# Ledger of designs, part 69: peptides against a protein of PDB entry 2FGR

Target 1, 331 residues: chain A of PDB entry 2FGR
Amino acid sequence: SSVTLFGIVDTNVAYVNKDAAGDSRYGLGTSGASTSRLGLRGTEDLGGGLKAGFWLEGEIFGDDGNASGFNFKRRSTVSLSGNFGEVRLGRDLVPTSQKLTSYDLFSATGIGPFMGFRNWAAGQGADDNGIRANNLISYYTPNFGGFNAGFGYAFDEKQTIGTADSVGRYIGGYVAYDNGPLSASLGLAQQKTAVGGLATDRDEITLGASYNFGVAKLSGLLQQTKFKRDIGGDIKTNSYMLGASAPVGGVGEVKLQYALYDQKAIDSKAHQITLGYVHNLSKRTALYGNLAFLKNKDASTLGLQAKGVYAGGVQAGESQTGVQVGIRHAF

## One batch from the design tools (peptide; aimed at target 1 S2)

Design b2_p27_1_s3 (made by RFdiffusion4, then SolubleMPNN; from b2_p27_1, 11 letters changed)
Fold by OpenDDE base, seed 4:
Structure b2_p27_1_s3 (fold): chain B 331 residues (1-331), chain A 27 residues (1-27)
Amino acid sequence: as target 1 above (331 residues)
Amino acid sequence: AQAEADAAAYEAWLASQADDIGVVISY
């Protein structure tokens, strides 16, 4: 049996030109290229092709030394795996986010990522972004000639908010084809939450695809998120992404990604464009830079996620520019 | 702040570097 201690420390200098007051913010931020983390994982061979596993992982905030504490909220699972695939018990990425965020060329972190996996409706549940769940059971199939799938269910445990009595219940899954240069996936999820103390269903559908041409990779996402409220009508967002990445000189990678967030409930769009560069100093250490532009139209108030500096919204119809320059170290 | 997800591609990268990343303890 084995236990692996692992982690990433990613820290940057970040700037955004506007906050909610219209002022600039700058300072030391975290997780600009990869989420900073500390983890423990291990496996035990049980014989006959059966394995037990565990995974414990928490976020690291290198700017303040985890002043708010440390926890295993990123992942805390026990698993069984074999020729049948893998069953996981515990808090994790939900199957839909685990698969469909793989098409995000910015690795779902920093100022450049696809922001479609979001709480679009001021949902009151802890995980209303559709990324992770508590009390989760997940199953992942093996890969059969490129075809694979994942399914998950999270128990609500009778969690209540206002009059909502099933908060945190998740059901979802994906089907995928991963073969050579091609990846394509379809994900469906429903999560129960509350908005304004009233029961609300967060429905999500996501299509992702990528193709690696060797000299460059193209990636795309199409998503609809819909908060179905019993009172006040649905809050729907259609999100679109197209990205390209290319290796540079064998030691670097350039990334360009565009996203559109069509926020139907406020009839408002936001446009995000991000240029990123990663320079590998070694297998473990990289320098990186991100430059992002977020154009809000009309009533849109989206902000770039400059974690540790500013991750809030802006004034309605305001545009935001963000920069991150940092070091990522993996151990 | 929104919690970030981990891309499956990143998990695959982390797994591919498992021999070079981290400290392994056998028991």
Scores: peptide ipSAE 0.166, ipTM 0.666, DockQ to the pose 0.259
OpenDDE base, seeds 1, 2, 3, 5: peptide ipSAE 0.143, 0.176, 0.164, 0.045; ipTM 0.638, 0.649, 0.642, 0.574; seeds 1, 2, 3, 5 fail the geometry check

Design b2_p27_1_s4 (made by RFdiffusion4, then SolubleMPNN; from b2_p27_1, 14 letters changed; failed a check: too like the target's own chain)
Amino acid sequence: SAAAADAAAWAAWQAAQPDDFGIVISY

Design b2_p27_2 (made by RFdiffusion4)
Pose (drawn by RFdiffusion4):
Structure b2_p27_2 (pose): chain A 331 residues (1-331), chain P 27 residues (1-27)
Amino acid sequence: as target 1 above (331 residues)
Amino acid sequence: STTLSNKLTALSNRVSDAFTDFSNSLS
C-alpha cells in the first residue's frame, strides 16, 4: 500500500507567426512536452491480489497560477483491481483516447501533437474532443499474451441541449496487442451531442500502431471522426499521422511527426510537420524545444496549440509556424 | 468492521506522511 503526491510543471516561451488577424504572438506558455499537473493517488492492498485505488489529478497553468481555479478534471477516480483487470469510476480519459493517444510522439500536448481528438463540428457537449468524460465507468482487462482491451460507458444523466436529451453519453472501447516493442490498437466510440441545438452523434474509429526498434521508434495513427446530425448532414474528418523518434547521445531524444487533416465538410486539408528535441538533465528534469509548421489549404483555419500563448485559428488557407522552448520538471 | 477501521487509520497516516514529505522537500 502507498499514497503519492505528484506532478509536473512544464513552462515555456512560445511564439506563433500569426493569429486569426495575421499578427505574431509570443509569450510564456505551458505544457509543451508533458501536460503540467498536480495529483494524488494511492493503492491499497486488500489481500488476495485485490487492490483499491484512487487518483485525483488536475492541470497546472504555471504562467498564470491557475488563475481560473484548480480542479481535478484530468482524472478523479476510485477503482478496484485484481487478476480480473481494473474497474474505475469517475472522470478520466475515456478508453479510446487513453490507449490511442499513446501513439502520439508529442504526448498529446504542445504544438506538435496529433489533432484528431478535437471538436471538429463545434459540438455543444463538455467533451466533444473525445478525450475525457464525466460520469465514466471503465473496465480494463489484463494483458494476456499481448492481448488487452478496454471499455467505457459514461452516463448522460439527461443533459439536454436543444433536441438532444442525452448529451455527454459515451460508449466505447478498444482491442489491442502490446508485447513491449510492438503495439497496435483499434478503438471505436460514440458520444451523444448537439450541434447548433440539433441532436448529433459523434462517431470515432481510430487505429494506431508503433514499433520500437530501440535505435528508433516508428508510430502512427489513423482516425475518422463523424458528427452525424439526426435530421441529416454530417461533418466528417479523416486524420492521419506518422512519426518517428530516436535517442540521441544518451540524455537526448529527437522526434519528427507528420499529420494530415482532411476536413470533408469544408473540402479542405491541413498538413503539419513538427520537429522536437528533449534534453534530459535528469530523469525528472528536461529541457525541450518544438518547431512546427502547419499548412492550411482552401477554407481550413487550423492553428497550432501554443497553450498559454495562442491556441486559436488562423486565416483561411494560411500557413503558420510555431516554436516552444521550455523546461519540464516532474515531482 | 475492525479490519476496515484499521485500514482507514493506516491510509490516513500514509496521506499525512505524503503531505509532510512533500512539504519537507520544498523546505

Design b2_p27_2_s1 (made by RFdiffusion4, then SolubleMPNN; from b2_p27_2, 23 letters changed)
Fold by OpenDDE base, seed 4:
Structure b2_p27_2_s1 (fold): chain B 331 residues (1-331), chain A 27 residues (1-27)
Amino acid sequence: as target 1 above (331 residues)
Amino acid sequence: SEEAARLAAERARMVAEALARLAAALA
C-alpha cells in the first residue's frame, strides 16, 4: 500500500472594482490559479489486476488558516480499479463536472473560470452548482482507442426540502473521445433539488472540446442548465466558453478565455473575458496574474469569484473588473 | 528550427487573430 500526502497552497492579492454596493474590494484571497487543497491518497494492490484506493481532499484557505474548519468535501472516496476501470464510492466531483471542467483553461477557480456550473435558480440543495455530490457512486471506463465514459448516481437518502423529495439525487454521465491533441466530450446530468421549497430538477447538458496545436491550445464549452420548476416556470441559462492558452518561453503560460452567460429567465446576458499568466519558478512553485472583466447586461448581477476577498454579485447591469496576483505552491 | 519557429508564430498569430475577432465581436 502507498499513502501520499499532497497539496497546493495558492494565495493571492486580489482586487475587484465593484461589489454589490458599487465599492471596491481588495485583500488577500485564495485559489487564484489552482484550488488550494490538502489531501491524502493511496492505493493497495490486491493482486489479479485489482487495486483499492482512497482519496481524501479538502480545501485550504490560506488567508485565514481554515478558520471555518477543515473537511474532505472536495473528495472523500474509496475506490476499486482494474481492467474494468474505476468504481468510486463517496463524495466527489460528479462525472459530468469532472470531465467537462477539464476544458476550462482557468482550472475552475479564481476570477477567470467558466462559471456555467452554477446554481442559477436559488436552488436549496447544497450542490446545486452541479459540481459535486454526496452519497455518490461513480464509474469510469478505461480509455478504449480514445473513447471513454463516466457515470454517476448519488442517493438522495430521502432528503426533503419543503415539499420537494429526493433532494440531492444525481444521475449523470459523459461520453468522451480523448486521442492525442483532441479531446471532446458530451455530458448529461439531472439533479433533484428544491426552489422555494418546491421540487425542481436541475438538468444540464454540456459539450466540451479542446485541441492542442502544440504552440497553443484551444478549448470550448457549450452548456445548457435548466432548473425545471413545477411552479413558476423554468430557469434556463445557456453558457458558452472559448479559450486559448500558449506556452511562453518554456517557463510560462498565457491564457485568454471568454464566456457568455445567457440567462433566459431574466432575459439578460453576462460577458466574461479573462487574461491569465502563469510563471513557473519551479516544478512546484509558480507566480500568476489574472485580469478579468465581467460585463453584466440588463438584469444580470454576476460577480467574479475572488475567493477570500469578494465573491458576491454586483448591481444589475454593472461591469466588474478583477485582478489577482499570487503564488501557487504544490507539495 | 526556423521553420518550427515560423509555424509556431503563424499558429500563435492565428490564435491571436481568432481571439481578437472574438473580442471584437463581443465589444
Scores: peptide ipSAE 0.009, ipTM 0.397, DockQ to the pose 0.011
OpenDDE base, seeds 1, 2, 3, 5: peptide ipSAE 0.000, 0.000, 0.000, 0.000; ipTM 0.275, 0.264, 0.267, 0.307; seed 1 fails the geometry check

Design b2_p27_2_s2 (made by RFdiffusion4, then SolubleMPNN; from b2_p27_2, 25 letters changed)
Fold by OpenDDE base, seed 4:
Structure b2_p27_2_s2 (fold): chain B 331 residues (1-331), chain A 27 residues (1-27)
Amino acid sequence: as target 1 above (331 residues)
Amino acid sequence: AAAEAERARRRAELIARALAELAAALA
């Protein structure tokens, strides 16, 4: 078998001009360009084109040295792979998030990412953002002339919250076309959760596409998330994203991304605009800067995710500006 | 189109430099 130790340490100085009290926050934050992580992975050739694999990955918090502990909540899988594709057992990205977050030019981290994969409804499940699941079985097809797919099912294991049963059950998948400069995907998912102790289904549909023009890449997402509550009506959010990236001077990348979050339950919109720059000092080390503007309208209270500094909301209708400047090192 | 892409690239580079200088000034 092969075993590879790998990781990323990404630490930044971050600033946001408003918290929930209207005060500024600043300090040392983490994961501004990539999620900081420590992982182990390996493969074993079983012969006949069959391989076994494992993957254990946890988040690193460089600002406090993982004071809250370390776990493998990012991924903890065993797998079999071959000509049939790959089957994974264990906690992982659900197939929908694994594929559809790939269109986010900010790598689903820091102050700039697409925030559509969110718990929009105060869901009481641990993974109500639709990103990962416990007790997950996933299957990924090979790529057949560009066409590929992924499917997943997570067992609820009779988890209950209030009167809600089947909490944590996930079913979902995507179909995709990945060929040369073009990527396009459609994802569908349903997760069972609870809101206010009552059974709630989190339904998600996401369309993603990107095209690499060589000189620049365009990427887009269209998403609807709906928390279907038996009592109190549905909580629906339509999220839209458009981004562009371009290489700069052979050693850098500039990124610009816009997102709109139309929060139907509160009839309120939020607009996010982020400018990012990454400067590669080497293959493994980069400097980066992010500048994000979040404009909440009406009753919207969304906040930028300056992890390690401030990731909470703001006052209704308030705008927030965030800055991150940091170092990313991969090993 | 190529000239606009090059202008966008130059603007991005200027912004990147300004951010790097700001980072250096804050450091």
Scores: peptide ipSAE 0.012, ipTM 0.386, DockQ to the pose 0.013
OpenDDE base, seeds 1, 2, 3, 5: peptide ipSAE 0.000, 0.006, 0.005, 0.006; ipTM 0.275, 0.324, 0.343, 0.327

Design b2_p27_2_s3 (made by RFdiffusion4, then SolubleMPNN; from b2_p27_2, 22 letters changed)
Fold by OpenDDE base, seed 1:
Structure b2_p27_2_s3 (fold): chain B 331 residues (1-331), chain A 27 residues (1-27)
Amino acid sequence: as target 1 above (331 residues)
Amino acid sequence: AAAEAERERRLREMIEEAFREFAEALE
């Protein structure tokens, strides 16, 4: 059996021109191009095409040295894999997020990512952003002529918040077609949570597609997130993303991504435009820069996610500009 | 079985609603 230690340290200088008070924020941030992480993984060949695996991964915060501690909240799985695919037990990305975030050209981190996978309704569950789940069982199929799928179920273990029961229960999955330059996926998920102490279902549908033209890649996402409350109106957000990336000079990559977040419950939209550049100094080390513009309309208060500097909202209807310049190192 | 059937129903309803909203947005 082999154990592999792996990780990424990604640290940046970040600036946003506006916080909730209208003041600028700047400092040292983390995870601007890739989420900083430390992990252990390994596989064991059990014979007959069967393999056992483990994966333990936690986030690294280089700005403060993980002052709040280190954990394996990113992934903590044991698995069996073979010709039948892969079964995973433990905390992980839920199948929907695992597949559908792959269309985000900003790798679901920094100031440029698609922000649709979000807690839009002040849900009281720990994972109401729809990204990960505790107590998760997942199954991933092999690829059959391009077709593949993933399914997951997370146990609630009778967790309650207020009058809500079954908090943390997840059911979801995706179907996909991955063949050559084309990728397309449909994901569906439901998570039980609470809003204001009342039972709420977080329903999510996501469509994703990408095409690699060789000289450039196009990627898109369409998502609806609906917090269905037993009492009160639904909190619905329609999110749209379109992105393009292109290699530059064999050592760089430029990215441009637009997202629209139509927040139906407050009849308000937010527009995000991000330009990113990654310069590879080596196979393991890169410099990067991100420039993002976020325009909130009406009652929208969304903020760019400059992790380690400022990730809060802004005043209603305010715009925010963000910059990140950093180093990413993989090991 | 009943809980699973209800979950499937809800998922179908979500798909139907999403398609409806998409169709309405195209009109």
Scores: peptide ipSAE 0.013, ipTM 0.420, DockQ to the pose 0.012
OpenDDE base, seeds 2, 3, 4, 5: peptide ipSAE 0.006, 0.012, 0.000, 0.000; ipTM 0.346, 0.350, 0.328, 0.268

Design b2_p27_2_s4 (made by RFdiffusion4, then SolubleMPNN; from b2_p27_2, 22 letters changed)
Fold by OpenDDE base, seed 5:
Structure b2_p27_2_s4 (fold): chain B 331 residues (1-331), chain A 27 residues (1-27)
Amino acid sequence: as target 1 above (331 residues)
Amino acid sequence: MEKEKKREEELKKLIEEAFRRFREALE
């Protein structure tokens, strides 16, 4: 069997002008353009068009050398693939996040990404952001004339929190059309979780689309997340994103993305706008800069995700500005 | 068989509810 070692080290200098106390934070951060990672993967040809695969991937924190340890929580899968598509067993991105985050021009990383995939309701489940799941079985179809789909189910294994049972159960999937410059997808998911020790369903619907004009790319997302509690009112957020990117001078890329988060439970909106630039020094090495502005209205307390520096909230109704300048190296 | 059928029913309910929510969001 062939084993490939791969990774990314992405480290930046980051600044945010406000934390929860209203003070600035700055320092060395991680994962501004891409999530820093170390992974092992391989495939075995079983003949007849069937392949076995494995993938083990963990996050690297370059600022502290993984002081809290290393794990394979990004992905730990075994798979079979062939003309039928791919079946995966193990912790991974859930199918909905895997597909629908592809429309985020900031690749769900740094201070600029779409933040809709979030725990909006103080859910007590480990993956209540809707991004990954433990005990996951996933199936991905081949691409048939542009059409493709993915489905997933995660076992709860009788996990309980308070009076809530079935915590960690996931069911979801997407349908998509990917053909040439056009991509469009619809994703649906439900997770079982708990809020305040009470059973809660995290329901998610996401629509994404992009078009590559050659000289520029346009991308968009529409999402509704609803935490449906057995006792108490629903916690609903509608999230919107529109972004554009363009190559610059053959070695650079500029990105501009806007997002709106309409937090219905607190009747409050947040607006995010991010300008990003990537300069490719080589195929493997890039310099990058991100500038993000987050405007909270009313009771909104959202913060930019400057990983390694500050990723918490701000005071209600406060605006936050963030900057990241860094190096990304892939190996 | 029964567990699979139950999961299919759960998926159907999920899809139906998602479409409902999508319509409500457009409203």
Scores: peptide ipSAE 0.014, ipTM 0.434, DockQ to the pose 0.014
OpenDDE base, seeds 1, 2, 3, 4: peptide ipSAE 0.007, 0.005, 0.000, 0.000; ipTM 0.342, 0.345, 0.339, 0.333; seed 2 fails the geometry check

Design b2_p27_3 (made by RFdiffusion4)
Pose (drawn by RFdiffusion4):
Structure b2_p27_3 (pose): chain A 331 residues (1-331), chain P 27 residues (1-27)
Amino acid sequence: as target 1 above (331 residues)
Amino acid sequence: SAFWDKLAIALAFLAAAVALGDLTVSF
């Protein structure tokens, strides 16, 4: 049995060459290499291989001292685990995002990550990016011979927005194979939401795979996200990503990632290339840099996510360049 | 001024994180 207080402070200077008005922005941001966080967790041995766990974790914003207030919105769970796997109750990553975001070489944070888990249709739900859910129950199997799966159900509790009376419902899961160097997963999920006050399903299918050759790792993601309005109409986005990472000179790591976002509702594509470097001063402390280029075509207005500096959109069809340089410290 | 305030806050968080270290208690 044990109890652990832990966290990460990841703060950076960041710059983007344009915002929604076309002006550059620079400043002190956060979470460029890993999401800054503070948390408590524990595991209690109940005997016979059965364990009880808890986990409370919230995001830290070092640039403003969590000015909007600290919370445990990253994860707030209690669980039982054993030879049967693990059951968790509470707000957390949903199984589809927990497993599939592991294929993103930029740890789903900073200006370099895969953008597929986002609210493409301006859905009105609390978590229309498909990442986390309130009122979540999840089951995770053991890994037998490399095969493993996860399932989750989040209750809507009759949250109502317009014609949608089940906003926030999540049903989803994944199947996967993980043997160390090779990993592959298929995730499928549906969420209930509303767009402009009209009931809408958020359907998501995601495939991810990676192989770690030791001298380098190759990783990729494919995703279709479809917001399907009950009365008709849909906003569909296909997202693609291929990336590679390699250790450099013991202590160092280089990462490169290319992504494409095909936004069918506006018949427009955006392309992104991101180069990253991590220099470890210790196991706990790293300096890092990220350089990203995002090219929007036609009506696309996507922007790089320089958290704490600028994470809004850009003018239609504009290209945007971003940089982050910072320090990550885990404790 | 605003940038330097943000830097001071960030350095305070880093200092605190260094001071805390590993706070795992086992039973």

Design b2_p27_3_s1 (made by RFdiffusion4, then SolubleMPNN; from b2_p27_3, 15 letters changed)
Fold by OpenDDE base, seed 4:
Structure b2_p27_3_s1 (fold): chain B 331 residues (1-331), chain A 27 residues (1-27)
Amino acid sequence: as target 1 above (331 residues)
Amino acid sequence: SMLEERKKIADKLLAEAEALGDQTFEF
């Protein structure tokens, strides 16, 4: 059997020029290039091509030393794997987010990532961003000539919020083609939640694709998220992303990503553009910088996610500029 | 072959582990 200890400490100096009051925020933030984490994982060979696995992973907050505590909310799974693929039991990325966030060139963290995987409707469920679920069973197929899939179901365990039952129930999956330089995926998910104490379905459809030209990589996402409310109508967001990355000088990577968030319920758009650079000092240590611009229109109040400094919204129709400069160390 | 796919998964996990600086202990 094996046990692997792993982690990332990613800490930055971050700045945003506007908060909800219109004031600047700056300080020490976390997870600007990769989510800071501590984890344990391992496998046991059971013979016959069957393996048992475990994975325990929690987020690290280097700015405050995990003052709110440490947990394994990133992943806490036991698994069986073999020629049939992998079955996982426990809290994890839901299959849709696990696959479709892989097209985000900013690794779903910092001020540059695709923010489509979000609670768009003031959903009252703990995971209404569609990223993770409690009580999750997941299955991942092997890769068959490029074709692969993942499926998941999370039990609600009769969780209620207001009059809403089945809160936290997830069902979803993806189909994908991953072969050489090409990746493409379609994900579908439904999650049960509550909005205003009333039953709400969070429906999600996501298309992703990337192509690696060697000299550059292109990546794109198309997403629709719909919170279907029994009262008050649907809260729909269409999110779009296009990004490019390229290696620089053998030790660097430059990234440029644009996203559009068309928030239909408030008839308002937000535009995000991010330039990032990563400089590898070693295999384990990198310096990085991110520069992001978020333009809200009309009633849109989106903010850049400068974790540890400011991740709140801004005033309606306001623009926000963010900067992160930091160190990522992997161990 | 099944062996090649296992090797590819293992190599990918190893490459991800090496890229992440993971410390692996075998028992």
Scores: peptide ipSAE 0.032, ipTM 0.460, DockQ to the pose 0.193
OpenDDE base, seeds 1, 2, 3, 5: peptide ipSAE 0.035, 0.023, 0.045, 0.014; ipTM 0.537, 0.388, 0.498, 0.321; seeds 1, 2, 3 fail the geometry check

Design b2_p27_3_s2 (made by RFdiffusion4, then SolubleMPNN; from b2_p27_3, 15 letters changed)
Fold by OpenDDE base, seed 1:
Structure b2_p27_3_s2 (fold): chain B 331 residues (1-331), chain A 27 residues (1-27)
Amino acid sequence: as target 1 above (331 residues)
Amino acid sequence: SALEERRKIAEELLELAKALGDQTITF
């Protein structure tokens, strides 16, 4: 058996020009290029091509030393793997987010990522952003000539909120084609939750694709989230993303990503554009900078996610500019 | 314009995705 200790410490200086009061915020933030984490993982060869595995991973907040505590809420799985693929038991990324966030050139963190995986409707479930689930069983196939898939189910364990039952239940999966420079995926998911104490289904469909041209990579996402309430209209958001990345001088990477969030329930759009640069000082240490602009239209109040500094919304129809400059170190 | 065409393609793909999603979730 082998056990590996691993982690990332990513800390930045961050600035946003507007908060909910219209004031600027600045300070020391975390997880601007990669989510800061501490983890343990290992495998045991059981013979016959069967392996047991474990993975325990929690988020690190370098700005305050994890003042709110440490947990393994990022991932806490035991698994069996082999020629049949992998079965995982425990809290993890749900299969849909695990696959479809891979098309986000900003690694689903900082001020630049695709923000479609979000609680768009003030859902009362803990994981109504569609990213992770408790009580999860997941299965991932091997890659068969490029084709692969993942499926997951999370037990609600009879959790209730208001009149809503089955809160926290997840069912979802993806199909994908990954071959050479091409990746394409379709993901579907449903989560049971509550909005205003009423039963609500969070339905999600996501298409992702990327192509690596060697000199540059293009990536795209198309997503619809729909909170289907038992009483009241649907809360629907269509999210679009297009990004490009390219290596620079053998030691750097530049990224440009645009996203559009069409929030149908409030008939309002938000536009996000982010320029990022990563400079590798070594295989394990990088400097990075992100510059993001978020333009809210009409009733939209979205804010950039400058974790550790300001991750709240802004006033309706206001634009926000954000900057992060930081160090990422992997161990 | 090329931008309008891309938008149209994106909308068509989204509608297709919605149709597939509605069928998969309803069944």
Scores: peptide ipSAE 0.013, ipTM 0.426, DockQ to the pose 0.013
OpenDDE base, seeds 2, 3, 4, 5: peptide ipSAE 0.007, 0.008, 0.006, 0.006; ipTM 0.456, 0.368, 0.357, 0.360

Design b2_p27_3_s3 (made by RFdiffusion4, then SolubleMPNN; from b2_p27_3, 15 letters changed)
Fold by OpenDDE base, seed 5:
Structure b2_p27_3_s3 (fold): chain B 331 residues (1-331), chain A 27 residues (1-27)
Amino acid sequence: as target 1 above (331 residues)
Amino acid sequence: SELEKRRKIAQELLEKAKALGDQTVVF
């Protein structure tokens, strides 16, 4: 058996020019290039090609030393793997987010990521962003000539909010083709939640694709998220992303990503554009900088996710500029 | 106006979101 302690400490100086009051925010933030984490993982060879695994991972907040505590909410799984693929039991990324966020060139962190995986409707469930689930069973296939898939089910355990009686139930999966420079996938998911104490289904469909040209990588996402409310009509968001990355001088990477969030319930769009650079000082240590611009139209109030500094919204129709400069260290 | 209606909906969503308390997105 093996046990590995691992982690990332990623801390930055961050600035956003507007908060909800129209004031600037700045300070020390976390997780600008990669989510800061501490984890334990290990495997046991059971023979015959079967392996047991465990994975325990929590987020680290380096700016305050985890003042709110530490948990394993990033991942807390036990698994069996072999020629059949992998079965996981426990809290994890849901299969749809695990696969479809891989097309985000900003790795779903900092001020540059695709923000489509979001609680668009003030859902009252703990994971209404569609990223993770409690009580999750997941299965991942092997790769068969490029084709692969993942499926998941999370038990609601009769969690109730208001009149909603199945809050936290997840069912979803993806199909994908990953072969050499090409990746493409389709993800479908439904979560049961509550909005205003009323039963609501969070439906998600996501298409992703990327191609690595060697000198550059292109990546794209198309997503629809729909909170289907029994009363008050659907809250639908169509999200689009297109990004490019390229290696620079053998030690750096530049990234440019655009996203559009078409918020149908308020008939309002937000445009996000982010330029990022990572400079590798070693295999484990990097400097990075991110510059993001978020333009809200009409009633849109989206904010950049400068974790540890400001991750809230802005005033309707306001634009926000964000900067992060930081150090990422992996161990 | 139509924009005012949209702003009202957005404000209602914002207030409901605030009522959920501080949430940390973990990825």
Scores: peptide ipSAE 0.206, ipTM 0.772, DockQ to the pose 0.019
OpenDDE base, seeds 1, 2, 3, 4: peptide ipSAE 0.019, 0.060, 0.019, 0.040; ipTM 0.596, 0.701, 0.615, 0.685; seed 2 fails the geometry check

